# Peptides against a protein of PDB entry 3JWR: the designs that were tried, part 352

Target 1, 323 residues: chain A of PDB entry 3JWR
Amino acid sequence: TRELQSLAAAVVPSAQTLKITDFSFSDFELSDLETALCTIRMFTDLNLVQNFQMKHEVLCRWILSVKKNYRKNVAYHNWRHAFNTAQCMFAALKAGKIQNKLTDLEILALLIAALSHDLDHRGVNNSYIQRSEHPLAQLYCHSIMEHHHFDQCLMILNSPGNQILSGLSIEEYKTTLKIIKQAILATDLALYIKRRGEFFELIRKNQFNLEDPHQKELFLAMLMTACDLSAITKPWPIQQRIAELVATEFFDQGDRERKELNIEPTDLMNREKKNKIPSMQVGFIDAICLQLYEALTHVSEDCFPLLDGCRKNRQKWQALAEQ
Target 2, 298 residues: chain A of PDB entry 3JWR as posed
Amino acid sequence: TRELQSLAAAVVPSAQTLKITDFSFSDFELSDLETALCTIRMFTDLNLVQNFQMKHEVLCRWILSVKKNYRKNVAYHNWRHAFNTAQCMFAALKAGKIQNKLTDLEILALLIAALSHDLDHRGVNNSYIQRSEHPLAQLYCHSIMEHHHFDQCLMILNSPGNQILSGLSIEEYKTTLKIIKQAILATDLALYIKRRGEFFELIRKNQFNLEDPHQKELFLAMLMTACDLSAITKPWPIQQRIAELVATEFWEQGDQVGFIDFVCTQLYEALTHVSEDCFPLLDGCRKNRQKWQALAEQ

## One batch from the design tools (peptide; made by RFdiffusion4, then SolubleMPNN)

Design b2_p28_3_s4 (from b2_p28_3, 11 letters changed)
Fold by OpenDDE base, seed 2:
Structure b2_p28_3_s4 (fold): chain B 323 residues (1-323), chain A 28 residues (1-28)
Amino acid sequence: as target 1 above (323 residues)
Amino acid sequence: MDYEKFEKELAKEYNIPLSVVRLARAYF
């Protein structure tokens, strides 16, 4: 395609020029092409292209395929969300120095997972999928959408001309797919809520050890969640804008819940409860976000900007909630 | 916002038992 030709021929700027090592990064001003260039830079600077013998054209095609398989008519869970998740992963790996704690296969898997973790998202949560009796609800009992996202990821990876993993051995390939699947499934916040206690306890007791395979898997899950939720850590103007996108998508679901399911939506998805957004954001930060970024910062102090951003945004939301 | 109300909302949002949500707050 013309898009592929343009991307493949383009000079890829440095990570510094693209600012993709910054935890404060924003994609708002970037074109789709520029987001693809950023993605190429992430693969290159993490040594993934070289170490796993990726052909440049194949990588370009894969990136464009991933982007294409996000819906344009979804307010938040679109390519830009996936891209920002991957950028946070890249920043955590490089600036946060987590790269030094992981294997090349784990890094490869995490980056692919971050970009792929919401593929073909429909702008509705698992509860809606279940209650609407969607065909996907017949395939999976738990983490319905996350299983679907992984299926989409696998489909793309196996599509002609998109096989960025063709340079891997059979064992490396299997390992990579396993980690990708686990990482994508970990983005189900229900699973995060269920599992995070173990992680925090290991940190609290100073027993956290990445050489333990179970603890490694747990850490990768927590890291994925930290990147997935990283909008909450962004500078306030960026945070506000992203919160509006999230609210838009949630309210769209709430509207559909009324019309299609004949149910009253929760406050989170109720358009009439816009005034509750600030207090709900405070609650979300307290219940879900803060301790995660504290724990992540304990693993690597260079991740502190994520925690600091989260704390600052909590103050901003609290101030709005008090009005 | 009432934290208990939020916990209930979260439990419904993510289709998990309220007890699991509350357990997650054990460290706060």
Scores: peptide ipSAE 0.110, ipTM 0.750, DockQ to the pose 0.087
Fold by OpenDDE base, seed 4:
Structure b2_p28_3_s4 (fold): chain B 323 residues (1-323), chain A 28 residues (1-28)
Amino acid sequence: as target 1 above (323 residues)
Amino acid sequence: MDYEKFEKELAKEYNIPLSVVRLARAYF
């Protein structure tokens, strides 16, 4: 395609120029082409292209395929969200200095997972999928969409001309897929809630050890969630804009819940409850986000900007809630 | 190598249809 030709021929700017190492990164000013260029830079600077002998054209095609398989009519859970998740992963690996704590396969898997974790997202949560009795709800008992995202990821990885993993051995491929699956499934906040206590306890007791395979898996899940939620850590102007996208998508679901399911939406998804957004954001930060970024910062102090951003946004939302 | 066994293991481990696994392996 013309898009592929343009991407493959383009000079890829440095990570410094693209600012993709910054935790404060924003994609708002970037074209689709520039987001793809950023993605190439992430793979390159993480040494994934060299270490796994990726052909440039194949990587370009894969990136464009991933982007193509996000829906345009979804306000938040689209390519830009996946891209921002991957950028946060990149920043955590580089600026957060987590790269040296992980294997190349783990890094490869995490980056693929971050970009792929919401493939074909429909702008509705698992609860809606279940309640609407969607065909996907018949295939999976829990984490319905996350399983679907992984299926889409696997489909793309195995599509002709998109096999960025062709340079891996069979065992490396198997390992990579396992980690990708785990990472994508980890983005189900229900699973995060179930598992985070173990992670926090290990940190609290100073017993956390990445050389333990189980703890490694747990950490990768927590890191994935931290990147998925990283919008909450962004500078306030960026946070506000992203919050509007999230609200838009949630309200769209709420509208559909009324129309299609004949149910009253929760406050979070109720368009008439905009005034509750600030207090709900405070609650979300307190219940879900703060402890995660605190724990991540304990693993690597260089991830502090994520925690700091989260705290600052909590203060901003709290101030709005008090008006 | 017992490819069928491997495919079944993958299908089970990743909770995906065996047909999808087989299709995927066709391109690997």
Scores: peptide ipSAE 0.019, ipTM 0.483, DockQ to the pose 0.021
Fold by OpenDDE base, seed 3:
Structure b2_p28_3_s4 (fold): chain B 323 residues (1-323), chain A 28 residues (1-28)
Amino acid sequence: as target 1 above (323 residues)
Amino acid sequence: MDYEKFEKELAKEYNIPLSVVRLARAYF
C-alpha cells in the first residue's frame, strides 16, 4: 500500500526527537504516520529488531496492520490508546530502567502485547458483550474481550507479510506467545484486582524477587496494568482530554444500553451524570492506581514520574469534585 | 454469567466501589 511504502521509506527520528522516553508524552499532535514511526523506534531502541532479526518492511506492515485492526469509531479504545500504552511501556523500560530487569523475550512480548491488548475493541465492556449475547460471550466465560484481543493479535502475527516473529526459534516463539497472552489477559481488571494483593505484599515485605518465575509473571502483569492505566499519570491537560474520551465511550455504551438492550445505564455510563466524573476519578485513583504506581516505583525508583503524575491528577480531580 | 453481578461481587470482595471497578475496567 501507499501507506506502507511511505512508512517503510521514512527516516525514523530518534527517541529523543520523538520524546517517547518521556512519561509526560502526548500523542495528540502526532499523525498516524508519526505514531507508526514512534512504534518503529520503540522496537529498534529496545534492540528487538536486531535481536530477533525483524525485517523493516515486515515490522512496518505489522504496525500498520495492528493500527488498522483498531476501530476508528471508538472514542477511547482505539489505536491511540494502544499506542500510548506501548509508549508508556517503552518509557518504563527505558527511563524507568525496567529494561535491565527483563529478558529480551519478555520485552518483546510486552511491547507486542501493549500494542495489541485492545485489538478490535468495540467500545463496550465485557458486560455489554455478555448482555447483548454476542457470539464472543459464547466462546469465553471470563475476560471475553481480552481473549478476543489476543486472538486478533495472534491472527495478525501469523498473517502473510506481518510475521515479525519469524526470526524466533520455535521455543522462543512459544514463550513469546505465552507471555503476550498472559499480558493481554492481565489487562482484565478482575485479574489485576485478584493478583495485586500478592504483588503489594511482596513489595511491603521486601520479598519481591524477579528471579522467581511466578513473581516475574506477576510483575509483568502489574507492569501491563500500569501502562494501560498510564493516562491517569499524564500532565493534567492530557489527563483531562483522555478522561473526556473515556467518558465519551462510556456514554456511547450507555446510550446503546438504553437503545439496544433496554437497560438503564449506570452512573458511569450515564450521559446525564457527567458531573460525577471528578469524584469517580478520585475513587479510581485511590482504589486502583496509587498503590500500583507506588509499588512500581518501589521496584524501580525511576518510575516515580508515574506516581507523581497520578498524585497530581488526584489533586486536580479532587478540586473539581469539590466544586 | 451475569457480568454485572460479577462486577458487584468483585466490588464487594475487594472493598472497591462498584463505580470504581467499572471505571477501572474502562481504562483497561
Scores: peptide ipSAE 0.300, ipTM 0.862, DockQ to the pose 0.718; fails the geometry check
Fold by OpenDDE base, seed 5:
Structure b2_p28_3_s4 (fold): chain B 323 residues (1-323), chain A 28 residues (1-28)
Amino acid sequence: as target 1 above (323 residues)
Amino acid sequence: MDYEKFEKELAKEYNIPLSVVRLARAYF
């Protein structure tokens, strides 16, 4: 395609030029092409292209395929969300110095997972999927959308001309897919909530050990969640803008719930109750986000900007909630 | 699966406000 030709022929700027090592990164000013270039740079600077002998054109095609399989009519859970998740992963690996704690296969898997973790998201939550009796609700009992996202990821990875993993041995390929699946499934809040206590306790007791396979898996899940939620850590103007996108998607679902399901939406998805957003954000930060970024910072102190950003945004949301 | 029931169970089991559970599920 013309888009592929353009991407494949383009000079890929440095990570410094693209600012993709910054935890404060924003994609708002970037074109789709630039987001793809950033993604190429992530693979390159993580040594994934070289170590796994990826063909440049294949990588370009894969990136474009992933991007294409996000819906443009979804306000928040679109390519830009996936891209920002991957960028945070890259920043955590580089600036956060987590790269040295992981194998190349784990890094490869995490980056692919971050980019793929919300593939074909419909802009509605699992509750809507179930209540609307969507076919996906019949395929999976738990983590419905996350299983679907992984299936989409696998489909793309195995599509002709998109096989970025073709340079891997069979064993490496199997390992990579296992980690990708685990990472995507880890973005289910239920799994995060259930598992995070073990992680926090290991950190608290100074017993955390990445050489333990179970603890490694646990850490990768927590890291994935930290990147998925990273919008909450962004500088306040960026945080506000992202919160607006999230609210838009919620309100769109609420409107659909009224129209299609004949139900009254919850406050979260009711556009008439937007005044509750600040207090909900405070609650979200306190219950879900803060402890995660605290624990991550204990694993690597260079991840502190994520924690600091989260704390600052909590203060901002609290101030708005008090008005 | 009754998703609302599931959310309520999560909220109760882990002492998280239901609104926060719902919000988090939407963010993920």
Scores: peptide ipSAE 0.305, ipTM 0.864, DockQ to the pose 0.670

Design b2_p28_4_s1 (from b2_p28_4, 19 letters changed)
Fold by OpenDDE base, seed 2:
Structure b2_p28_4_s1 (fold): chain B 323 residues (1-323), chain A 28 residues (1-28)
Amino acid sequence: as target 1 above (323 residues)
Amino acid sequence: LEGLLAGLNEKHLQMLKEEFEKLLELAK
């Protein structure tokens, strides 16, 4: 395609020029081509291209394939969300110095997972899929969409000309796929809520050890969630804009719930309850986000900008809730 | 570790957790 030719021939700017190591990064001003260039830079600067012998054209095709398999008519869970998740992962690995704590295979898996974790998202949550009796709900009982996202990820990785993992041994390939699956499934907030207590307790007791395989898996899951939710950490103008996209998608679901399922949506999905967004955001930050970024900052102090951003946005949302 | 513990208003967090879990269950 013309797009592939343009991407493959383009000079990839440095991470410094692209500002992709910044936790305050925004993609709002970037073209689709520039987001693809940023993604190439992430793979290159993490030494993934070199270490796993990726062909440049194959990587370019894979990135474009991933981007293409996000829906354009979904307000929030689109390519830009996946890209921002991956950028936060890159920043956490580089600026947050988490790269030094992980293997190359784990880093490879996390970056692929971050880019792929919401593939073919339909703009509705697992509850809607279940209640609508969608065919996907018959295939999977739990984490329905996350299983689907992983299936889409596998499909792309195995598609002709997209096989970025062809340089891996059989054992490396199996390990990478296992970690990708675990990381994508970890983006189900229900699983996060279930598992986070163990992580926080290990941190609190100063018993956290990344050399333990179970604790490593737990950490990777928490890191994926931290990157997936990282919009809450962004500078206030960026946070507000992303919150509007989320609200738009949720309200669209609520409208469909009324029309298609004949049910009253929850306040979060109810367009008529827009005035409750600030208080709901405060609740979300307190219940889900703060402890996660505190724990992550404890693992690596260089991740503090995520925690600081989350705290600042809590204050901003609280001020709006009091008006 | 002290920063993590100092931020833990356990009672407030528990209440918010329960409210948010209800929201998440409803949003599931």
Scores: peptide ipSAE 0.023, ipTM 0.449, DockQ to the pose 0.043; fails the geometry check
Fold by OpenDDE base, seed 4:
Order: C-alpha cells, then structure tokens, then sequence
Structure b2_p28_4_s1 (fold): chain B 323 residues (1-323), chain A 28 residues (1-28)
C-alpha cells in the first residue's frame, strides 16, 4: 500500500528527537505516520529488530496492521491509547531502567502486548459486552475483551507479511506468545485488583525477587497496568485532555446502556454527573494508581516521574473537586 | 518505602473501596 511504502522508506528519527524516552511524552501533535515511526524506533532501540532479525518492511506492515485494527470511532481505546501505552513501556524500560531486569523475549512480548492490548476495542467494558449478550460473552467467562484483544493480536502476528516473530525459534516463539497473552490479560483491571496485593506485600516485606518465575510474571502484569494507566501520570494539560477522551467514551457507553439495555448508568458513565469527574479521579488515583506507582518506583527508582505525575494530578483533581 | 507503606494503609484502602465499590465492580 501507499502507506506502507511511505513508512518503509521514511527516515526514522532518534528516540531523543521523538522524545519517546520521556515519561511526559504526548502524542497529540503527532501524525499517524509519526506514531508509526516512533514505534519503529522503540523496536530498534530495544534491540528487538536486530536480535530477532526482523525485516524492516515486515515490521512496518505489522505496525500498520495493528494500527488498522483499532477502531477510529472509539474516543479513547484506539490506536493512540495503545501507542501511548507502548511509549510508556518504552520509557519505563529505557529511562526507568527496567530493561536491565528483563530478558529480550520479555521485552519483545511486552512491547507487542502494549501495542496490541486493546485491539478492536469497541468503546465498552466487559460488563456491557456481557449484558448485551454479545457473541464474545459466550466464548469467555471473564476478561472477555482481553481474550478478544489477544486473539486479534495472534491473528495479526500470523498474517502473511506481518510475521515479525518469524526469526524466533519455536521455543522462543512459544515463550513470547505466552508472555503476550499474560500481559494482555493482565490489563483487565479486575485482575489487577485481585493480584496487586501479592505484589505490594512482596515489596513491603522486601521479598520481591525477579528471579522467581511467578514473581516475574506478577511484575510484568503490574508493569502492563502501570503503562495502561499511565495517562494519570502525564503533565496536567495532557491528563485533562485524556480524561476528556475517557469521559467521552464512558458517557457514550452510559448513553447506550440507557438506550439499548434500559438501565441507569453508574456515575462514572453518566453524562449527567460529569461534575463528579474530579472527585472520581481522586478516588481512582487513591484506590488504584498511587500504590502501583509507589511499588513500581520501589522496584526501579528511575520510574519516579510516574509516581510524581500521579501525585501532582491527584492534587489538581482534588482542587477541582473542592470548587 | 515510607510512601509505599502509607499507601498500603488498610483503613484507607477500605474506605476507598467502600466509596468506589461500584467502580471497582465495573473494572475493564
């Protein structure tokens, strides 16, 4: 395609030029092409292209395929969200120095998972999918959308001309897919809530050990969540804009819940209660975000900007809630 | 570690869970 030709022929700027190592990164001013270029740079600078013998054209095609399989009519859970998740992962790996704690296969899997974790998202949560009797709800009992996201990821990875993992051995391929699946499934916030206590307790007791396979898996899950939620850590102007996108999508779901399911939406998804957003954001930060970024910062102190950003945004939301 | 320990306060966590019970149930 013309798009592929343009991407494949383009000079890929440095990570420094693209600012993709910055935790404060914003994609708002980037074109779709530039987001794809950033993604190429992430793969390159993590040595994934070289170490796994990725063909440049295949990587370009894969990126474009992933991007294409995000819906454009979804306010928040679109390509830009996936891209920002991946960028946060990249920043955490590089600037946060988590790269040194992980294998190349784990890094490969995490980056693919970050980009793929919301593929074909429909702008509604698992509860809506379940209540609407969607066919996917018949296939999966829990984490319905996350299973679908992984299925989409697998489909793309196996599509002709998109096989970025073709350079892997069979064992490496299996390992990578396992980690991708676990990472995507871990983005179900319900699973995060279920598992985070174990992670926090290990940190509290100073018993956290990445050499333990179970703890490694747990850490990867927590890292995925930290990147998935990283909008809450962004500089305030960016945070506000992203919060608007999230609210838009949630309100759209709430509107559909009223219309299609004849139910009153929760406050989070109720357009009429938009004035509650600041207080809900404070609660979200306190209940879900702060502890995670504190724990992550304990694992790697260089991840402090995420924690600091989260704290600053809490203060900003609290100030709005008091008005 | 002090910040982390403070964040792990069970009483605080319980209060937040009660306040946002509905939100937590509607996890992604």
Amino acid sequence: as target 1 above (323 residues)
Amino acid sequence: LEGLLAGLNEKHLQMLKEEFEKLLELAK
Scores: peptide ipSAE 0.022, ipTM 0.471, DockQ to the pose 0.044
Fold by OpenDDE base, seed 3:
Structure b2_p28_4_s1 (fold): chain B 323 residues (1-323), chain A 28 residues (1-28)
Amino acid sequence: as target 1 above (323 residues)
Amino acid sequence: LEGLLAGLNEKHLQMLKEEFEKLLELAK
């Protein structure tokens, strides 16, 4: 395609030029081509292209395929969300110095998972899928969408000309897919809530050890969630804009719940309750985000900008809630 | 996910926790 030719022939700017190591990064001003260039840079600077012998054209095609398999009519859970998740992962690995704590396969898996974790997202949550009796709800009992996202990820990885993992051994391939699956499934907040207590307790007791395979898996799950939720850490103008996108998508779901399912939506998805957004954001930060970024900062102090951003945005949302 | 999480009341959080516990049990 013309797009592939343009991407494959383009000079990829440095990570510094692209600012993709910054926790404060924003994609708002980036073209689709620039987001793809950023993604190439992430793979390159993490040594994934070299270590796993990725062909440049195949990587370019894969990136474009992943981008194509996000829906354009979804307000938040689109390519830009996946891209921002991956950028936060990259920043956490580089600026946050988590790269030195992980294997190359884990890094590869996390980056692929971050880009792929919401593939073919429909702009509705698992509860809606279940209540609407969607065919996917017949295939999976829990984490329905996350299983679907992984299936889409696997489909793309195995598509002709998109096989970025072709340089891996069979064992490396199996390991990578396992980690990708676990990482994508970990983006189900239900799973996060269930597992986070163990992670926080290990940190609190100073017993956290990444050499333990179980704790490693737990950490990768927490890191995925931290990147997936990283919009809450962004500078306030960026946070506000992203919150509007999230609200738009949730309100669209709420409208569908009323129309298609004949149910009253929750406050979060109720367009008429827009005035509750600030207080709900404070609640979300307190219940979900703060402890995660605190714990992550304990694992790597260089991740502090995520925690600091989250705290600052809490103050901003609280101020709005008091108006 | 920020918006989705903001609307999670305690009941929804509990449901999510229960779903995750089931997954952990299946993974053992």
Scores: peptide ipSAE 0.015, ipTM 0.511, DockQ to the pose 0.084; fails the geometry check
Fold by OpenDDE base, seed 1:
Structure b2_p28_4_s1 (fold): chain B 323 residues (1-323), chain A 28 residues (1-28)
Amino acid sequence: as target 1 above (323 residues)
Amino acid sequence: LEGLLAGLNEKHLQMLKEEFEKLLELAK
């Protein structure tokens, strides 16, 4: 395609020029082509292209395929969300120095997972899919959408001309797919809530050890969630704009719940309760976000900008809630 | 989030945990 030719022939700017190592990064001014260039730079600077012998054209095609399999009519869970999740992962690995704590296969898996974790998202949550008796709800009882996202990821990875993992041994391939699956499934907040207590307790007791395979897996899951929720850490103007996108998507779901399912939406999904957004954001930060970024900062102090951003946004939301 | 969490009964949460633990065990 013309798009592939343009991407494959383009000079890829440095990570510094693209500012993709910054935790304060914003994609709002970037074209789709520029987001693809940023993604190439992430793979290159993490040494994934070299270490796993990726062909440039294959990588370009894969990126474009992933982008194409996000829906454009979804307000928040689109390519830009996946791209921002991957950018936060990249920043955490580089600026946050998490790269030094992980294997190349784990890094490869996390980056692929971050880009792929919401593939074919429909702008509705698992609860809606279940209540609407969607065919996907018959295939999977739990983490319905996350299983679907992984299936889409696997389909793309095995599609002709998109096989970025072709340079891996059979054992490396199996390991990578396992980690990708676990990482995508970990983006289900229900799973996060179940598992986070173990992680926080290990940190509190100073017993956290990445050499333990179980603790490694737990950490990768927590890191995925931290990147997926990273919008809450962004500078206030960026945070506000992203919150509007999230609210738009949630209100669209709430409208559908009312019309299609005859269910009164929760306050979070209710367009008529827009005035409660600030207080709900404070609650979300306190219940889900703060302790995660505190624990992540304990693993690597260079991740502090995420925690600091989250704290600052809590103060901003609290001030709005008091008006 | 509280509404989302409230919609997740303890049994559902436990089932998700067990499924995840099985996946983790298979990954070992």
Scores: peptide ipSAE 0.007, ipTM 0.442, DockQ to the pose 0.045; fails the geometry check

